# Designs tried in a protein design run: peptides against a protein of PDB entry 6RO1. Part 81

Target 1, 216 residues: chain A of PDB entry 6RO1
Amino acid sequence: LGKEIEEYIHKPKYCLPFLQPGRLVKVKNEGDDFGWGVVVNFSKKSNVKPNSGELDPLYVVEVLLRCSKESLKNSATEAAKPAKPDEKGEMQVVPVLVHLLSAISSVRLYIPKDLRPVDNRQSVLKSIQEVQKRFPDGIPLLDPIDDMGIQDQGLKKVIQKVEAFEHRMYSHPLHNDPNLETVYTLCEKKAQIAIDIKSAKRELKKARTVLQMDEL

## One batch from the design tools (peptide; made by RFdiffusion4, then SolubleMPNN)

Design b2_p18_3_s1 (from b2_p18_3, 8 letters changed)
Fold by OpenDDE base, seed 4:
Structure b2_p18_3_s1 (fold): chain B 216 residues (1-216), chain A 18 residues (1-18)
Amino acid sequence: as target 1 above (216 residues)
Amino acid sequence: MKGYELLKKGEVVEEFEL
């Protein structure tokens, strides 16, 4: 369900209009969770499928991400890796395929025009951390229906299942199911997406405006 | 193409205006 919602959100036809510079996005590649980053730019790469001759355009978003300093030393040969939880890391502009966007925030930041200086990139990390402090329940997400305008009936059915599951969880405390952990991990991710959508609907009226981070 | 989900620095991507 949460993953099924992500499969709609990261589709170029839905997300590209929201990938403006300063948009907060989550980036996840397999086991590598970069957490929240900031969109810098996006681009289209013309790609031809080698076996069909069909045009399969790749959409790439440049995202300012918190990377491990260890991975950056090898950045000429290796992909950037996320900073460890205890690591400060370094903010780097990383080109990411659009389907690796696990979430898109309603929040858009002002970013420095020049991201070449380390201090300018690290200032954006401070801004992300300040947004995280302002949203203790999590950074607000774009609503896939109300904000992104996704009309897909499959997505509507997924959302209805999430809402019906949340309602059942609140009405019947599952005190006795031994599969609780797997259900909870799926449901926390799903409930977090639906709670993030619901909390986002309240804050979105405020956060559709570029958050002027006044100079701290 | 082999699964580079994160592109390397210096791969040319064509900018397009939406």
Scores: peptide ipSAE 0.011, ipTM 0.439, DockQ to the pose 0.022
Fold by OpenDDE base, seed 1:
Structure b2_p18_3_s1 (fold): chain B 216 residues (1-216), chain A 18 residues (1-18)
Amino acid sequence: as target 1 above (216 residues)
Amino acid sequence: MKGYELLKKGEVVEEFEL
């Protein structure tokens, strides 16, 4: 379900209008979860399919990501790696293919005009961490239908299945198996977190709140 | 599906202003 939604939202035809500078995005490359980063810039690379000669444009987003210090040393030859959970890491501008965006937030941050100084990049990490504190249930995502305007019938069917599953879990607690109650309570917490994220999204949609965090 | 890599530092990308 979540992965099926990701397959729609990362498509250029849907996400490009939302990749403005300061947009919070989540980046994942295979086993490497970078977590939440900030869009800096967007660009289009002309690519030619090797077998057909057809133009297949690659879309690249420059994302300010928390990288390991090892990524700084090997930056000429190796791809950036996410910071380990135990390390501070360093915020770096990383060129990312748009299909590696696993999530897009309704939140847009102010970003410093000059990201060359380390302190300016690290200030953006403080801003991300402050947003995470304000949203304990998770950073609010763009709604793929209501915010992104995706009309795809496959996506609508996925959303209907999610909503019907959430409603069935809430309306029919399986009262007769204590081992199911623990799994259901964890799933209800996860579903309630998803509903609270959806309500927080509706309020944040009313507030076109560019969080100008320079006033904090 | 070929795993699409993060672009290496120094790959030229054409800037497209939205």
Scores: peptide ipSAE 0.008, ipTM 0.486, DockQ to the pose 0.023
Fold by OpenDDE base, seed 5:
Structure b2_p18_3_s1 (fold): chain B 216 residues (1-216), chain A 18 residues (1-18)
Amino acid sequence: as target 1 above (216 residues)
Amino acid sequence: MKGYELLKKGEVVEEFEL
């Protein structure tokens, strides 16, 4: 269910108004989970679909992310990698396609005006860690209906199903609902469909990212 | 292609001060 909400919130028409400098966002790319990062800026690239001549605008958000130091040595030729759990890592500004935003927080941080100094970038990591301490149950998310103003009836039906499922999980011990197997099977089928959509989006992204590398 | 253009951002929902 959360993955279906993700398919709405990462659409440019919904998320762009909330991508202010300092907005907390979660970034996932090709199996790499960067976790929570901070929006620095965003830009639009006008693209033309090769087969239709239609304008297909690409949206790129620059996100301050915790990266592995190993990936930074080859940053001109290789994609940044998330810091390992045992690694300190380094905060880097990474250009991210908007569809790679897996979550958007209600929280917006104050950020240093100059992110060129390493110390200024690392101060933002301390700020993220402080927010995580203040929210032990997880960093708060933007409500897609109440905060983001999404009027899509498909999303409303997804949310109602999530809320009904969560309410059933909290109100009944996991052990006694015969509908739990049906819900698990639906969640597994949905997880598989979301993997297949994610793989198809990766293939489409590889085809689109090749077109971006030739113009940078 | 047209180059990248920096876009203006919408209103803030919640601000967090440390």
Scores: peptide ipSAE 0.019, ipTM 0.528, DockQ to the pose 0.073
Fold by OpenDDE base, seed 2:
Structure b2_p18_3_s1 (fold): chain B 216 residues (1-216), chain A 18 residues (1-18)
Amino acid sequence: as target 1 above (216 residues)
Amino acid sequence: MKGYELLKKGEVVEEFEL
C-alpha cells in the first residue's frame, strides 16, 4: 500500500512541479534510508533507450542529505551513505534519481543560496530537525490527489484500499462486540473523524505551511 | 544491477524549467 502510492508520486509526470528548491523529500536507496532531505535543484538528462532509440529522459534531483562522514572521504568513486543513527553526519548535496524519492512533503524550507560552506548546509539540518519537532506524528506529506493533482484511477483504487484497510483495522477490535450498530456508528464517526482530522490536518497543514515560512 | 546512478560530480545535467 505505501509502496504502491510511492510508485505514483515518484513519477516525473507528477512530482517535478513539486521539486522546488527547499522542498522536503525523503530519499531511500535499497537498504539505505537517508531520511528527510531538502531539494536544491533538479535536472533532466536526455537518455536514449539502447533497444528502441526512444528518448527516455532521466530526471535527477540534487538533494541535501545527511551523509556519513566515512562515505564522504571516498566521494570520488563511492556513493554517499546515510549517517548512522548515533552519528552527527554531514549535510551534503547528493544527486538522486527521482524514483528514489520515497516521500514528498508539503513543507518547503528556505535554503541558503551558497551551500558550499559546511555551516550553511548544517543550518538546513537544524531547520529539518525543527520541522520534525513541530510535527511529532511525522513530517506532513503532499496529498497525491488533493495537493499533487494525480487523477490516475489506479492510485484512487490504492487510496480506497488503504482507507478500507484502515477502516477494517479500526473495526476489527470492535467486531467482537455484540452491539454492532453502535460500533458501526462509532466506526463511521471515527472514520468521519479520521477524514475530518485528515481534512483539518490538511487545512492546518495549509495554514502551518504558510505560517512556518514566517516563523523559520 | 546497482539501482542508483549517482551522477558523478561534474556531469552537466541541463536545468529543466517546467
Scores: peptide ipSAE 0.011, ipTM 0.466, DockQ to the pose 0.026

Design b2_p18_3_s2 (from b2_p18_3, 7 letters changed)
Fold by OpenDDE base, seed 3:
Structure b2_p18_3_s2 (fold): chain B 216 residues (1-216), chain A 18 residues (1-18)
Amino acid sequence: as target 1 above (216 residues)
Amino acid sequence: MKGYQLLKKGKVVEEFEL
């Protein structure tokens, strides 16, 4: 269910209006969870599909993320890696494909105008950590329907199923809901859509050290 | 200023200092 919502929210047609500087976002690249970062900038890249000549715009968001110090040395050749749990890490501006956004917050931070100094970047990490303390149940998410304005009937049905599942979990913690199987089948169909999106993006691999472009 | 905004329906609803 959460992955099903993610597949809607990371679509450019829905998320782009919310990618303002200072917006809190989660970034996940396959097994690499960067956690909460901050949007710095957004760019639309013109791309032409090699087989159709159709214009397929690539959307890249620059996100300030907590990265491992090891990945910073190789940032010209290797994708950034998240800081290890016990590592301090370093805040870096990472170019991220918009489809790697796993969540978008209702929170927008004030950020320094110049993020070239390390101290300015690290100050943003302190701000994220302070926001996390103020939200013990987790940083608030944008509502995909009410805040993002997504009118898709498929999403509305997913949300209704989530709400019904949560209500049943809270009301009856011991019921293995048989709707888990329908959730699994929807997750499998969506894993296939994620593969098809990956295959279509493999054709894009020609240009730059954008997070996930090297695995395509 | 160190702080954050809460946005609902694309509008700032609250603002906080950090």
Scores: peptide ipSAE 0.504, ipTM 0.935, DockQ to the pose 0.833
Fold by OpenDDE base, seed 1:
Structure b2_p18_3_s2 (fold): chain B 216 residues (1-216), chain A 18 residues (1-18)
Amino acid sequence: as target 1 above (216 residues)
Amino acid sequence: MKGYQLLKKGKVVEEFEL
């Protein structure tokens, strides 16, 4: 469901009008989650499809992201990496393909005019952290229908399914049942026990295979 | 100025100082 919404919002057709300087966006590249960053600029690059000669424009957004210090050393040859959970990291302007935007916020920050000084970039991280403190339930997202104007019937059906699921989950008497945490903990314990039993059965099968090799 | 704007339907609906 969330991923299906992402497949709409990251399309240039829908998101480009919202990629103004200072817009908060989330960036995810495969397993690398950068979290919330700030749009600095975007550009359209001409790309020619090698087999058809058709113009397929690439959209690159420059995003100020919290990167690992290792990303600074190899910036010419290696892709930027997100800051580790235990490190402060450094804010860097990273060119990002628009399809790597996992979320777009309704929040737009005031950003320094000059992002060359490290202190100016790090001041933006402080601003993001202050915004996060003001939104304990998470930084507000653009509504894909009301804010972004997406008329796609597939998206409308996804949203209706999310709303119906959320309504069912939160209207369920079990949501206020103190046993729900117990049921979730029991489900997690049951899942872990099932993994452990499956692991132990694999180890027992390996041990039996080794025992069969010693009996040959 | 340090701050942010909250935008709905492309309009500023709220502005905050940081």
Scores: peptide ipSAE 0.473, ipTM 0.925, DockQ to the pose 0.771
Fold by OpenDDE base, seed 2:
Structure b2_p18_3_s2 (fold): chain B 216 residues (1-216), chain A 18 residues (1-18)
Amino acid sequence: as target 1 above (216 residues)
Amino acid sequence: MKGYQLLKKGKVVEEFEL
């Protein structure tokens, strides 16, 4: 269910209007969970689909993320890695493929205009941590339907199932009904997006290591 | 100024100082 919602919200068609500077977003790359970061900017990169010759634009979002200090040493050749739980880490502006956004918040931070100084970047981490303290149940998410305006009937069905599950969980804690069947139909759309990403990597190789661009 | 905005439907609904 949560992963199914993610497959909608990270689509450029839906998320781009919400990727303003200061927007809180979660970034996850496979096993690497960066947690909450802050959008700095986004860019559209021209890409050509290898099979059709169609223009399939890649969207790269620059996100200020808490990275491990170890990953900074190899930042020219290796993808950024999240800070260890016990590590302070360092806030870095990481170019991220938009499909790695696992969540988008309704929260927008005021960020420093100059993020070149380490102190300015680390001040944003303090701001994220303060926001997290103010939301004990978690940082508020954008509603995919009401806030993002997603009209997809597949998503509406997923949301209805989540709401019905939550309602059942709160009303009757014993009903673990694994309605797993709806997961499969969303996997087909994921496969098409993965193919499109692989072709655009060739032109972006002249820029900074984009998160997940070296792994695909 | 350190702070954040809460946005709903693309509009600022609340603003907070940090």
Scores: peptide ipSAE 0.509, ipTM 0.935, DockQ to the pose 0.827
Fold by OpenDDE base, seed 5:
Structure b2_p18_3_s2 (fold): chain B 216 residues (1-216), chain A 18 residues (1-18)
Amino acid sequence: as target 1 above (216 residues)
Amino acid sequence: MKGYQLLKKGKVVEEFEL
């Protein structure tokens, strides 16, 4: 269910209006969870599908992320890696494909104008940590319907099922909710989006400097 | 200015200093 919501919110059609400088976002890259980062900017790159000649626009967001110091040494050849839980890490501006955004917050942070100094980047980490302390139940998310204006009936059905499932889990932990069927139709939409993501990743491999381009 | 804004329906509803 949460992953099905992610498949809607990370679509450029829905998320681009919310990718302003200072927006809090979560970034996940396969097994690598960067947690909460901050949008610095975004860019649209024109790309041409090699097989169809169709224009497939690529959306790259620069996100300030907490990276391991080890990945910084290899940044010319290797993708950035998240800081280990016990590591301090370093805040780096990482070019991220928009589909790697796992969450978008309703919070927009004030960021330094110049992120070239390490101290300015590390000050943003302190600000994220202070925001996290103010939201003990977690940093607030954009509502996909009310905030993002997503009208997709599939998403509305997901949300209704999440709400019903949560209500049932809290009221009666023993009821298997048979509403799996609409989870399956959404898993098919997710599989199609995963194919579209894999296609977009393949096209991006031509632009050598973006996170996840080496595994294609 | 250090702080954040909480946005609902594209409007700033709260602003906090950090």
Scores: peptide ipSAE 0.460, ipTM 0.923, DockQ to the pose 0.802

Design b2_p18_3_s3 (from b2_p18_3, 7 letters changed)
Fold by OpenDDE base, seed 2:
Structure b2_p18_3_s3 (fold): chain B 216 residues (1-216), chain A 18 residues (1-18)
Amino acid sequence: as target 1 above (216 residues)
Amino acid sequence: MKGYEVLKKGKVVEEFEL
């Protein structure tokens, strides 16, 4: 269910209007959870689908993320890695493929105009931590329907299932309802996106290491 | 000024100083 919602939210046609500078987003790459970061900007890259010749634009979002200091040493050749739990880490602007956004917050930070100084970047981490303290139940998410205006009937069905499941969990804690199986039919659209990513890599090779682009 | 805004239904509904 949460992953199905994610598959709608990270679609450029839905999320791009909300990727303003300062928007809080979660970034996850496979096993690497960066947690909450801040959008700095986004860019549209031309991409050509290898099989159809159709223009399939890739969207790269620059996100200020808490990275490990080890990943900074190899930042020219290796993908950024999240800071270890016990590490302070360093806030870095990381280029991220838009489909790695696991969540988009309703919160937008006022960020420094110049993020080149380390102190300015680290000040944003302090701001994220202060926001987290103000939201003990977690940083608020954009509602896909009410806030993002997504009209997709597939998403509406997913949301209705989530709401019905939550209502059942709160009213009857013992019903593990196995109706999670209809989750798999949304995975077929994910396979097509993966093919389209492989072709755009050739043009982006002139820029900084894009998260997930070097691992494919 | 350090702060944030909260968006809901296309409107800023809350603004906070940090």
Scores: peptide ipSAE 0.483, ipTM 0.928, DockQ to the pose 0.768
Fold by OpenDDE base, seed 1:
Order: C-alpha cells, then sequence, then structure tokens
Structure b2_p18_3_s3 (fold): chain B 216 residues (1-216), chain A 18 residues (1-18)
C-alpha cells in the first residue's frame, strides 16, 4: 500500500511542480535511508534508450542530505551513504534520480542562497530537526490527490484501501478479534515449540556424546 | 530569514519562523 503510493508520487509527471528549492523530501536508495532532505534544484537530462533511439528524459534532483563522513572521502568514485544513527554526519548536496524520492512534504524551507559553506548546510539540518519537533506525528506529506492533483484511478483505489484498512484497525482495537489473538498465540506457540525441539535435540546430542564417551 | 512554508491545495497556508 505505502509502496504503491510512492510509485505514483515519484513520477516526474506528478512531482516536478513540487520540487522547488527548499521542499522537504525523503530519499531512499535500496537499503540506504537518508531520511528527510531538502531540494536544492532539479534538472532534465537527455537520455536515449539504447534499443529504440527514443528520447527518455532522466530527471536528476539535487538534494541536501545528511551523509556519512566516509562519503566525503570517496565522493569521486562512490555513492553517498546516509549518516549512521549515532553519527552527526554532514549535510551534502547529492544528485538523486527522481524515482528515489520516497516522500514529498507539504513543507518548504527557506534555505541559504549559498550552500558551499559547511555552516550553511549544517544550518539546514538544524532547521529540519526543528520542523520535526513541531510535527510530533511526522512531517506532513503532500496529498497525492488534493495537493498534487493526481487523477489516476489506480491511486484512488489504493487510497480507498488504505483508508478502509486504517478505519478497521482503529475502529476495532486489535484486542477484540479473537481470531487475530488466536493466530498470534498459535504463531508464538509454534515458534516456542520450534525452540524447544531445537533445545531438546541439543540436549539429546549432548547426552549421546556423554554416552559415547562412557563407551570409549 | 530562517523559516518554512506549508503548501495545501496549491496555496501557501502557513508560514513559520525557526
Amino acid sequence: as target 1 above (216 residues)
Amino acid sequence: MKGYEVLKKGKVVEEFEL
């Protein structure tokens, strides 16, 4: 469900009007979650499909992201990596393919005009952290229908399924479905039985090893 | 100025200082 919504919002057809300087965006590359960054600019790159000769434009977004300090050493040859949870990191302008945007916020920051000084880039991190404190339920997202104007019927069906799922989850506290409790209890019992069988097999193997040592 | 704006339905609805 969430991933299906992401597949719409990161499409250039829908997101490009919202990629103004200062827009908060989330960037995710495979297993690397950068969290919230700030759009600096975007550019259209001409790309030619190798097999058809058709022009397939690539969209590159420059995003100010919290990167690991290791990313600074290898910036010429290696992709930027997110800062570790325990690391302060450093804010860097990273060129990102538009399809790596996992979320787009309704929030747009006022950013320094010159992002070359480290202090200016780090000031933006402080601003992101302050915005996060002001939104305890999370930084607000652009609504794909109301804010982004996406008219796709597939997306509308996905949203209706999410709303119907959330409504069922909140209107019935998970405590009142005896079938869910039974399934969880059965899964926990099955996991415990699997541990107990593994323990018993280890004890039997130890007892057999002791019996073999007494027969030698 | 340090701050942000919030967009809703194509309009800036809120502006905040940081």
Scores: peptide ipSAE 0.483, ipTM 0.928, DockQ to the pose 0.719
Fold by OpenDDE base, seed 3:
Structure b2_p18_3_s3 (fold): chain B 216 residues (1-216), chain A 18 residues (1-18)
Amino acid sequence: as target 1 above (216 residues)
Amino acid sequence: MKGYEVLKKGKVVEEFEL
C-alpha cells in the first residue's frame, strides 16, 4: 500500500509542480535511505526511447542530502552513500532521478542562495533537524489527492483501501486480512514501470554519475 | 531569514521562523 502510493507521487506529471527549491523530500536508493533532504533544483533531460524513437524526458532533481564522507571522495566515479547513523556526514548536492523520491513534504525551507560553502549546506541540516523537532510525529507529507491534485482512480482506490484498513486496524486489531489479491495487480504495474525506468537509466548512464545508474 | 512554509491544498497556510 505505501509503496503503491509512492509509485504515483514520484511520477513527473504529479510531483514536478512541488519540486521548488527548499521542498523537503525523502530520497531512497534501493537499500540506501538518505532520509530527509532538500530540493535545490531540477532539470529536464532529453531522452529518446531506443525502440520507438519517442521522446521520453528524464527528470533529474538536485537534492541536498546527508552523505558519508567516504562517498564524497569518490563522487566522480561512485554514487553517493547516506551517512551512517553515528556519522556526522556532510551535506552534499546529489543529482537523483525523480523516481527515487520516496516522499514529498508539505514543508518548504528557506535555503541559502549559495550552497557552495560547507557552512551554508550544514545550516540546512540544522534547519531540517529543527523542523523534525517541531513535528515529533514526523514531517508532514503532501496529500496526493488534496495537495498534489492527483485524479487517478487507481490511486483513489488505493487510498480508500488504506483508510479502510487503518479503520479496521484501529477498530479490530485481530483482522490481519492480507487482501493479497489487490497487492498482486499493483505489483505487475510496478514491474512494468521498473522496466521503463531501467531503459531510461541506460541512456543517462552515458552522460552523468546520477544516483542509481551504476546497477545497469 | 531562516524559516519554512507549509503548503496545504495549493496554499501556503503557515510560515515559521527557525
Scores: peptide ipSAE 0.479, ipTM 0.928, DockQ to the pose 0.781
Fold by OpenDDE base, seed 5:
Structure b2_p18_3_s3 (fold): chain B 216 residues (1-216), chain A 18 residues (1-18)
Amino acid sequence: as target 1 above (216 residues)
Amino acid sequence: MKGYEVLKKGKVVEEFEL
């Protein structure tokens, strides 16, 4: 269910209006969870589908993320890695494909105009940590229907199932409801959209290590 | 100024200083 919502919210037609400078977003690349970062900007890149010659535009978001200092030494040749839990890390502006946005917050930070100084980037981490303290139940998400205005009937059906499941979790202890199986089958069909984005990543590899570009 | 805004239903509903 959460993954099924993610597949709607990271679609450019829905998320781009909300990717303003300072917007909090979660970035996940396969096994690498960067947690909460801050949008700096976004750009549209021309891409051509290798098999059809069709124009398939790539959307790259520059996100300020907490990265491992080890990955920064190789930042010209290797993709950024998330800071370890025990590591301080360093805030870096990382180019991220929009489909790697696992969440978009309703929160937008006021960020420094110049993010070139390390101190300015690290000040944003302090601000994220302060926001996290103010939201003990987690940083608030944009509602995909009410805030993002998504009219997709498939999403509405997913949300209705989430709400019904949450209502059942809060009203009855989880031990006895056989409807868990029908939720798993819907998750498999949407994994196919992630494969089509995989073909487009090969061309952008030439200029900067974008997350997920090295595995394609 | 350090701070943030919260967006709901296309409107800024909360603004906080940090």
Scores: peptide ipSAE 0.470, ipTM 0.927, DockQ to the pose 0.777

Design b2_p18_3_s4 (from b2_p18_3, 9 letters changed)
Fold by OpenDDE base, seed 1:
Structure b2_p18_3_s4 (fold): chain B 216 residues (1-216), chain A 18 residues (1-18)
Amino acid sequence: as target 1 above (216 residues)
Amino acid sequence: MKGYELLKKGEVVEKFEL
């Protein structure tokens, strides 16, 4: 469901009008989650499909992202990596393909005009962290229908399924049941017991196989 | 100035200081 929404919002057809300087965006590259960054600029690059000669424009967005310090050493040859959970990292302007945007916020930050000084880039990280504190339920997202104007019927069906699922989950009497934590804990314990029984059965089968080898 | 804007339908609906 969330991933299906991402497949709409990261399309240039829908997201380009919202990629103004200072817009908060999330960037994800495969297993690398950069979290929230800030749009600095975007550009259209001409690309020619090698087999058809058709113009397939590439859209590159420059995003100020929290990168690992290791990313600074290899910036000419290696892709930027997100900061580790235990490190502060360093804010870097990273060129990102628009399809790597996993979320777009309704929030636009005021950013320094000059992002060459490290202190200016790190000041933006402090601003992102302050915005995150002001939104305990998470930084607000652009509404794909109301804000982005996406008319796609596939997306509307996805949203309706999300809303129906959320309504069913939160309207369920168990959501306010003080036994819900007990039910979850019992389900986790049952899952763990099932794993432990399966492990013990595998060990018993191995032990029987060893016993059968000692009886041969 | 440190701050942010909240945008709805491409328009600034609110401004905040940081």
Scores: peptide ipSAE 0.536, ipTM 0.942, DockQ to the pose 0.799
Fold by OpenDDE base, seed 2:
Structure b2_p18_3_s4 (fold): chain B 216 residues (1-216), chain A 18 residues (1-18)
Amino acid sequence: as target 1 above (216 residues)
Amino acid sequence: MKGYELLKKGEVVEKFEL
């Protein structure tokens, strides 16, 4: 269910209007969970689909993320890694493929205009941590339907199932009914997006290591 | 100023200081 919602919200068609500077977003790359970061900017990169010759634009979002200090040493050749739980880490502006956004918040931070100084970047981490304290149930998410305006009937069905599950969980704590069947139909759309990403890598290789671009 | 905005439907609904 949560992963199925993610497969909608990270689509450029839906998320781009919400990727303003200061927007809180979660970034996850496979096993690497960066947690909450802050959008700095985004860019559209021209890409050509290898099979059709169609223009399939890649969207790269620069996100200020808490990275491990170890990953900073190899930042020219290796993808950024999240800070260890016990590590302070360092806030870095990481170029991220938009499909790695696992969540988008309704919160937009005021960010420093100059993020080149380490102190300015670390000040943003303090601000994220303060926001997290103010939301004990978690940082508020954008509603995919009401806030993002997603009209996809597949998503509406997923949301209805989540709401019905939550309602059942709150009303009757004993009904673990795993309605797992709806997961499979959303996997087909994921396969098409993965193919499109592989072709655009060739032109972006002249820029900073884009998160997940070296792993694909 | 340190702070954040809460946005709903693309509009600022609330402002907070940090």
Scores: peptide ipSAE 0.519, ipTM 0.939, DockQ to the pose 0.826
Fold by OpenDDE base, seed 4:
Structure b2_p18_3_s4 (fold): chain B 216 residues (1-216), chain A 18 residues (1-18)
Amino acid sequence: as target 1 above (216 residues)
Amino acid sequence: MKGYELLKKGEVVEKFEL
């Protein structure tokens, strides 16, 4: 379910309009969770499938990510790795495929025009951390339906299943299912996405109300 | 100014200073 929502939001047809410079995004590559980063730019690369001759355009997004300093030493030959939880890390611009975006925030940061200086890159990390402090329940997500305009019936069915599952979890504490850990890990990610969407909708609604009050 | 905005596609919804 959460992973199934991710399979919609990371599709170029849906996400590209929201990949403006400064957009907060989560990047995950298999076991490597970079957490929240900031979009710098994106590009379309023409790719031809070797066996079909079909044009399969690759979308690459440059994301400023918190990387392990160990992995950056080998960055000429090795892929950047996420900073360890206890590590400060270093903010680096990493090219990622668009399908590696696990979440897209409603938040867009003001970023330095020049990200070549380390201090400018590290200032963006401070900005992400400040946003995280302002959103203790998590950085608000774009709603895939209301914000991203995704009309896919499969996604609507997934969301309805998440909402119905959350409602059942709150109404019946599952005190006795031995598959709790796998269900919880999937449900925490799903519940977090749905909570983040719901919190984002509340903040967006408040923000619209404030702007409407400033126009009056 | 350092800050952030809550943005849709090209729509400013809210602006925060950091």
Scores: peptide ipSAE 0.119, ipTM 0.705, DockQ to the pose 0.560
Fold by OpenDDE base, seed 3:
Structure b2_p18_3_s4 (fold): chain B 216 residues (1-216), chain A 18 residues (1-18)
Amino acid sequence: as target 1 above (216 residues)
Amino acid sequence: MKGYELLKKGEVVEKFEL
């Protein structure tokens, strides 16, 4: 269910209006969870599908992320890696494909205009940590329907199922709800969308500096 | 100024200082 919502929110047609400088976003690349970062900017790249000649625009978002110090030394050849739990890490601007945004917050930070100084980047980390303290139950998410304006009937049905499942979990903590089958059919559709995203990405293997372009 | 804004229903509802 949460992963099905993610498949809607990371689509450029829905998320681009909300990718303003300072927007809090979560970035996840396969097993690498960067946690909360801050949007710096985004860019549209022209891409031509090799088989159809159709223009398929690629969207790259620059996100200020907490990275491991080891990954920074190799940033020309290797993708950035998240800071280890016990590591201080360093805040770096990482170019990320928009589909790697696992969440978008209703929070938008005021950020320094110049992020070249390390102190300015580290000041943003302090601001994220202060926001996290103000939201003990977690940083608030954009509502995909009410805030993002997504009118997709498939998403509305997913949200209704989540709400009904949460309501049942809170009302009856002992029912292993047999709605596992409807979760399985939705997981299969998700697997197909993940394949279609992987196929579209195989065509894009031209820029090694963008997060997730090397695994294609 | 360090701070943030909250978006709700497509509108900026509140601004906070950090």
Scores: peptide ipSAE 0.423, ipTM 0.907, DockQ to the pose 0.779

